# Peptides against a protein of PDB entry 5HOI, part 100

Target 1, 351 residues: chain A of PDB entry 5HOI
Amino acid sequence: FRYMPFSPAGTPFGFTDRRYLTMNEVGYVSTVKNSEQYSITVSFFDVGRFREYHFEDLFGYDLCFLNEKGTLFGQSKTGQIQYRPHDSIHSNWTKIIPLQAGERITSVAATPVRVIVGTSLGYFRSFNQFGVPFAVEKTSPIVALTAQNYRVFSVHYSQFHGLSYSLSELGTSSKRYYKRECPLPMSLPNINSDMKKDANLDYYNFNPMGIKSLFFSSYGDPCIFGSDNTLLLLSKWRSPEESKWLPILDSNMEIWKMSGGKETTDIHVWPLALAYDTLNCILVKGKHIWPEFPLPLPSEMEIRMPVFVKSKLLEENKAILNKKNEIGADTEAEEGEEDKEIQIPVSMAAE

## One batch from the design tools (peptide; made by RFdiffusion4, then SolubleMPNN)

Design b1_p14_6_s4 (from b1_p14_6, 9 letters changed)
Fold by OpenDDE base, seed 5:
Structure b1_p14_6_s4 (fold): chain B 351 residues (1-351), chain A 14 residues (1-14)
Amino acid sequence: as target 1 above (351 residues)
Amino acid sequence: VRKEFAKRVQELLS
């Protein structure tokens, strides 16, 4: 395992010279290799509210976080960070984060009021929106960060303990924990099953945790979307005893339902944000599980608890078929029925 | 939401 720079919904280069550094409900940040430099473009979904801008990146920023007020960039190896307000009235600022030998910035997050930097050694660094430092805390190794207002959702990794998470609030003078390094019940990528396809190996090398994105919902609940394509939401996090992760969407199941039970192995959900009861996402067609260029328009997927697992539907359909065959005594079972489209119950297809 | 999403999935299956 290696600590890799993580940005929400960031994509690998693959065999191309371009990638998305990050994307969310606000927009998407792309970078293109241009010899020894990069060209970065910050694009927005609401083109009436924001103007697209670009700049030359001489540092090779590999970390990014986009919010409604600006974009935070980071270079994982050098420790350079840059904040670029979308409004030209506000000045850009740059800072060097001191890194130890072998330390990497693994994730960055920014809100209109806070900047957060997490590292492979578990240094959690907090700043205001102007890059004034508040504190440095030592935690377990940070692999992902997101933030909303004063609240931070951090994911940690230990080789011995696996994934954990923290939920904290960054006041003016103090950090409060709602959750501190609690177990995160997210499935890690299965190297043995998924690595049969070269494209999955490339993505695993880019993102070994399989965290496609993490964000706060519009209600301020921590959300994470893993390699299993299940959206997890942290419910009741204000009540320590009642707090739990809810699997609120199986995106593979929803695509499969919407297909009418067809093969959907080339259709992928790429998560952007959770707004109310809808996952804002990019629908991706192809061999790669991530969006290519140009970026497709976002789609909205209604959240539903995965009450039905594909395996249970397959078992129920087999049981219905077997009951039909028990009533029809004499008809030779033609071997060719294994490839029949699984009839999704009309109630599930209309839902 | 659902109808538009289903339409988009069908467009990707075609």
Scores: peptide ipSAE 0.367, ipTM 0.908, DockQ to the pose 0.679; fails the geometry check
Fold by OpenDDE base, seed 3:
Structure b1_p14_6_s4 (fold): chain B 351 residues (1-351), chain A 14 residues (1-14)
Amino acid sequence: as target 1 above (351 residues)
Amino acid sequence: VRKEFAKRVQELLS
């Protein structure tokens, strides 16, 4: 096993001079080899909200995380990280992460308020958005990170215990764990079955864990999409005893259904994000399981959320609405309208 | 959503 730099939905170079460093619901970051240098482009799906920008990369950034405020870059071997705000108001900053002999940065994550660096030795380093350090913690080896606001979802690997995960909140004064190095029931890539196709070998060498992406849902639930093309969602993570991974989508089965039961061995889902009950993804046609250039337009795949997740989301939303209404006027709204379907905002239903 | 996704899958199968 070799620790490789992980970025959410990142693609290998393959036989090309270009790849995606990362992609999500905000956009996609590409890099092109230009002799001894790289040219990085940060592109956005909402071209009205953001302007595409590019720069020359002299360091060979192999780690990336994109959010709504900026892009974090990292170099796995040198320990260099760079944060680039999308706006011109905030300054770029660069930092060197101290690495031990043989240590690599394996993953980076950034939110508008936090920067997180994980390493192959299990150093978890936290910073604010300006690169001011908060803490260094020693964990099991980190293989993947994602973050939303103050929350961090980390995936760990042990040669003895396989995959584990942590869910933590990085407050101002302390780190809180909701989950700490709990078993992650994700299937690892099977070298003997999956490597029969040469295209899978190139991807395995790039990403030996087979984690295509990990993200937080729009509801703030940790999600992971593995080599088995199953989307796992961590349900009830606030209740330690009730917390469970839900297989909310088998993307191969859904493509097969949508084909009318035809062979779909050349059609692949590349995950971007989970918004409500829709997986935002790239549909990929071809030998490679990852998107090539140009990037196809994103597609939305409807997910049948388990009834128990929908009911708790309804209860949590009712509790949030009731807390908002307790600050407002004393209107006695009668008990009777239990069955109000979660009105998905009309804007998503009409396109 | 679902009809459009199914249409895109069919377009990729053609």
Scores: peptide ipSAE 0.367, ipTM 0.908, DockQ to the pose 0.519
Fold by OpenDDE base, seed 1:
Structure b1_p14_6_s4 (fold): chain B 351 residues (1-351), chain A 14 residues (1-14)
Amino acid sequence: as target 1 above (351 residues)
Amino acid sequence: VRKEFAKRVQELLS
């Protein structure tokens, strides 16, 4: 097994000179080989809000994270990272991350307030948006990162324990864990069954974990989209005892239903983001499970929780309502800003 | 959402 550089919704080169380094709800970052160099383009879906820009990459950036304020680039082998604000007001900055022999940067993430670097040896490095370091922590080997505001969702891999995840908050003075290296119930790509198609082998060599993307929902819930094309959402992560992964969308099943039960082996969902009750995605037609060039317009897929998960959520919501009604008798508890964990609306459970 | 997605899937199947 080799740790590969991971970026959210990044695509392989395949047989082409170009690929997407990353894509999400904000936009997409492409790189084109030009001899010993690369030309990088940062493009946006909201063309009225942001201006597309490009630059020459002399380093061969293989890691990328796009947010609403800038783009973070990384080179997995050299440890070089670069942050490029989208505006011209803030300056670009470059830093070299010290790597041990054989260590690789495996993932990078950036928010308007934090930069995170994860490595194949499990070094978790945190910075502010200006590249000022906060801390270095040793974890299990990091294979993927995403971040929203101060929160970080990290995926770890151990040869002995498989996939795990952490959910943490990077305050000014300290790191808080909501979840720390808990088991991640995501299916890994099956080498023997899926590798009969050359396109699947190329993708597996690029991304051996099969994580197409990971992101936070618009509600701040960790989401992961694996090789099985199932969207998992971490529900109730503030409550350690109640926290669970919900399979909120089977994208293959939804495409199959929308086709009228036809063969859909050439139609693929490429995940971008989860906004409310819709998966923002690229619908891909072709042999490759990833989008090629030019990038199709994003599509919205409605979330449909499986009936068995809907029934459990309805039972749990009833149990919570009953507990609230039992506790509601005595204490005039002050209306503190209830950090209202947005429960998946009961309406998503009814249809 | 659902109707537009269904339309787009049908357009890709044509």
Scores: peptide ipSAE 0.367, ipTM 0.909, DockQ to the pose 0.563
Fold by OpenDDE base, seed 2:
Structure b1_p14_6_s4 (fold): chain B 351 residues (1-351), chain A 14 residues (1-14)
Amino acid sequence: as target 1 above (351 residues)
Amino acid sequence: VRKEFAKRVQELLS
């Protein structure tokens, strides 16, 4: 096993001089090798909201995270990170993360309010959007990070225990855990079956965990998309005993259904984000499971939760509504609006 | 959404 730099929906170079460092619902970041340097381009899907920009990268950034306010870059070996706001109002900043001998930055994440750095030794480093440090925590080795607002979804790896995950909130004064190094029920890439195809070997060498992407849904639920092309959503994470991973999409099965049962071995889903009941993704046709250049337009795939999961969610929502109706209306406790459990829309239940 | 996605999959299968 080797720790590799991970970025959400990042692609390998393969046999080319260019790759995507990251992509999501906001846009995509590409890098091109130019001799000893790289040219980075930050592109957006909403061209009316954002202006594409580029710069020369002398450091060889191999980590990236894109949000609505800026782009975070990282160099896994040197520990250099750079934040670049999309606007010209806020300044770029650069920082060196201190690394031990053999330590690597394995993942970075950025929100409009937080910057997170995870390492191969399990150092979790938090900063504000201006690069001011909050804390350093020692965890199990971090292999992937994503963040939304103050929340962080981290994936950890142990040689003995496999994959685990944490869900935490980075307040102003402290870190809260909703989940702390709990087992992650995601299938790892099958080296023996999949490595018979050269294209799968190139991707495995780039991403040994097979995590194509991880993100928060529009409802703030952690999502992960593995090598098995299954989208997992963490449901009820506010209730530690009720929290569960839901397989909300088998993308291979959905493509197969949409084909009318034809062979679809050359059609691949590349995940970007989950917005409400739709997976935003790139449909890829070809030998490689990842998008090439130019990037195809994003497609929306409707999420059909399995009937047995829909029925349980309906029963659970009824039980929550009944409990709220039995607790009388009178306590106007100003519990901050941010912790309202987002009810799954009734529209998901009606199909 | 679903009809458009299905159309796009069919376009990729042609």
Scores: peptide ipSAE 0.365, ipTM 0.909, DockQ to the pose 0.546

Design b1_p14_7_s1 (from b1_p14_7, 7 letters changed)
Fold by OpenDDE base, seed 5:
Structure b1_p14_7_s1 (fold): chain B 351 residues (1-351), chain A 14 residues (1-14)
Amino acid sequence: as target 1 above (351 residues)
Amino acid sequence: SSFAKKVQELMKEE
């Protein structure tokens, strides 16, 4: 096994001079080889809200994370990172992450308030949005990161223990764990079955964990999409004893149903984000399981959410609506209700 | 759905 740089929904070069470094609901970042240099383009789906921009990359960035405020780049071997705000009002910044011999940056994540760097030796480094360091923690080897606001979802790999995950919050004073290196019930790529197709070998060499993407849902639930094309959602993560992974979508089965039960071996789902009960994704036609150039328009796939997830989502939406209605009333009091455990009624647990 | 229509369109592309 080799630790490879991971970015959410990133694609390999294959036999081409271009690839996607990352893509999500905000947009997509592409890189093109130009002799010894790279040209990077940051493109957006909402062209009315954001302006596309490009720059010359002399470092060969192989890590990327895109959010609504900026793009984080990283070079896995040198330890260089760069943050580029989308707005020209804020300055770009660059930093070198100190790496040990053989250490690699394996993943990077950025929110409007935090920057996170994970390494092949399990160094977890946190910064603010200006690149000021908070802390360094040593964990199991990090293979993937995503973040939303102050929350971080990290995936870890051990040769002895397989895949694990952590869910943490990066406050101003300390890191809180909701989950710390708990088992992740995701299927790894099956080398013996997948190696029968040359296209699968190229993808496996690029991404040996088979994690196509990971993100937070619009409700702040951790999501992961593996090589089995199943979307897993972490439910009830606030309640340590009740927390479980829900298989909310088998994308191969859903494409098969939509085909009318025909062979669909050349149609693939490439995940971007989960908004409410809708998976934002790219539908890919062809030999490769990843999108090529030009990028097809995103597609929205409705998910039949399990009743338990739907009830939680309805209660969280009611709480958000109530908070919005209360912010319209001048009363200072209710900062305290964010930690109320949404109790699913026992009657919904029996169906 | 619009998604199911797009799957059926992609199945007709050789």
Scores: peptide ipSAE 0.404, ipTM 0.912, DockQ to the pose 0.381
Fold by OpenDDE base, seed 3:
Structure b1_p14_7_s1 (fold): chain B 351 residues (1-351), chain A 14 residues (1-14)
Amino acid sequence: as target 1 above (351 residues)
Amino acid sequence: SSFAKKVQELMKEE
């Protein structure tokens, strides 16, 4: 096994000089090789809210995380990180993360209030948005990170224990764990079945964990999208005893249904984000499971949310509405439609 | 859905 730099929805170069470093609901970051240098472009889906920008990368950034306020870059081998605000109000900052011999930065995440760096030795480093360090913690080896506000979803890998995850909150005074190195029931890429297609070998060499992306939903639930093209959502994570992973979408099954039951081996879902009951994604046509250039427009796939997730969302929305009503904002409560049961696809119930 | 239409469009692209 080799630790590779992970970024959410990042793509390999393949046979090209360009790739996506990361993409999500905000936009996409691309890099182009130019001799020994790279040109990075930060592009946005909401062109009215954000202005595209580019810069020359002399370091060869192989890690990236995009949020609504800025972009975090990292170089896995050198330990260099750079944060670039999208606005010109705040300055860019650069820092070198001290790495041990053979240690690599494996993932980075950034929110408007936190920067997180994870390493192949399991060093978890936290900073504020200005690069001021809070703490260094030793965990199991980190393979992926995402963050929303003060919350961090981390994926860990051990040769002995496989995949695990943590969910933590990085307050001002201390780190709180909601989940700490709990088993992650995600399927790893099957080398023997998946490697029969040359296109899958290139992707496996780029991302041996098969984690296409991980993100927080609009409701703040951790989501992960693996090589099996199943979207897993961590439900009830605030209640440790009730917390469970929900297979909320089999994207292969949904594409197959939408095709009218035809062969869809050349149509792929590339995950961006989960907003309410919709997966924001890129539909990819072709041999590669990842989007090429130019990037297709995002598509929204409707997800049948579990009744108990929807009920909790209705309770949280009622609690938000009640708090808004206590603050004197008249907004009429539209009566939301009936509880559609998630039929778990029979394929996922039979494995 | 718009998504189902896009899947059906991509199924017609060779």
Scores: peptide ipSAE 0.402, ipTM 0.909, DockQ to the pose 0.470
Fold by OpenDDE base, seed 1:
Structure b1_p14_7_s1 (fold): chain B 351 residues (1-351), chain A 14 residues (1-14)
Amino acid sequence: as target 1 above (351 residues)
Amino acid sequence: SSFAKKVQELMKEE
């Protein structure tokens, strides 16, 4: 096993001089190799809100994270990171992360308020949006990161324990864990069965964990999309004893149904984000399981949440509403606006 | 769905 740099929905070069460094619901970041240099382009799906921009990369950035306020870049071997705001009002900043001999940056994440760097030795480094450091923590080796606001979803790998995950909140003074290095029930890529096709070997060499992407849903739930093309959602993560991974979508089965039960071995789902009950994704046709150039327009796949999961979420939301109404009678305490749990609308339970 | 139509269109492209 080798630790490789991971970025959400990043693609390999393959036989080309270009690849996607990352993509999500905001946009996509591409890099083109030009001799010893790279040209990076940051593109957006909402062309009315954002302007595409490009720059010359002399460092060979192999890590990227895109959000609504800026783009974080990283170089896995040198430890260089760069944050580029989309707005020209804020300055770009660059920093070198100190790495030990053989240590690599394996993943980076950025929100409007936090920057996170994870390494192959399990160093978890946190910064604010201006690159001011908070802390360095030692964890199990980090293989993937995503973040939303103050929350971080991290995936860890140990040769002895396999895959684990953590869910944490990065306050101003302290890190809180909701989950700390708990087992992650995700299937790893099967080297023996699937590697007969050169395209699968190229992707495995690029991403040996087979994590196509990880993100937070619009409701703030951690999501992961593995090599088995199953979308896993972490439900009830606020309740440590009740928290569980839900297989909310088998994308191969849904594509097969939509084809009318035909062979669909050349049609692939590439995940971007989960918004409400829709998976935002790229539909890919061809030999490669990843999108090539030009990027196809995003597509929305409806997620049929199992009726038992919808009913239980509705019962839980009703129980939370009833508890809020019972507690709201006695104490006018100014608990701040931040924890607005987005209620799933009742109308989705009727069919 | 619009998605199911797009899958059926992709299935017709050689």
Scores: peptide ipSAE 0.401, ipTM 0.911, DockQ to the pose 0.405
Fold by OpenDDE base, seed 2:
Structure b1_p14_7_s1 (fold): chain B 351 residues (1-351), chain A 14 residues (1-14)
Amino acid sequence: as target 1 above (351 residues)
Amino acid sequence: SSFAKKVQELMKEE
């Protein structure tokens, strides 16, 4: 096993000089190898909201995280990180993360308010959006990170315990755990079956954990998409005893159904984000399980959430709207994010 | 769905 740099929905170079460093619902970051440098392009799906930009990378950034306000870059071996706001009003900043001998940055995440760095030794480093450090914590080795607002979803790997996850909130004064190094019921890549195809070996060498992406849903639920092409959602994470992973989508089965039960071994889902009841993804045609160049337009796959989930989400949204209408306009009450628990009902009744 | 149409389009691409 080797700790490899992970970025959400990042692609390998393969036999090419170019790859995607990361992609999500906001856009995609590509890098092209030049003789002595890399050329990085930050592209967006909403071309009316954002302007594409590029720069020359002399450091060989192999880690990336894109959000609506900026892009975080990292170099796994040197410990260099760079944050680039999309708006020219805010300055770029660069920092070197101190690494021990053999330590690597394995993942980075950035929100409009937080920057997170995870390492192969399990150092969890937190910063504000300006690169001011908050804390350093020692955890199990970090293999993947994502973040939304103040919340961080981290995936850990131990040789003794396999995959685990944490869900934490990075307040101003302290880190709160909702989940701390709990078992992650995700299947690892099956080396013996999958290595018969050269394309699977290239992807395995790039990403040994097979985590294609991880993100927060539009409702703030942690999501992970593994090598088995199953989307897992962490339900009831605010209630530690009730929290569970829900297999909300088998993308291979859904593609098979949409084909009319034909062989679909050359059609792949590449996950970007979960927005309400739709998986935003790239549909990939070909031998490689990842998108090549040019990037196809994103597609929305409807997730048939059990009928009971849609009804509760509608009731909760109505209850939120009614509470907003009862609180009259006058008080500048600090928006304490009332962390409304989305109760996903248990019964996947297969009718 | 629009997605199911796109899958059917990709299945016709040889």
Scores: peptide ipSAE 0.402, ipTM 0.911, DockQ to the pose 0.413

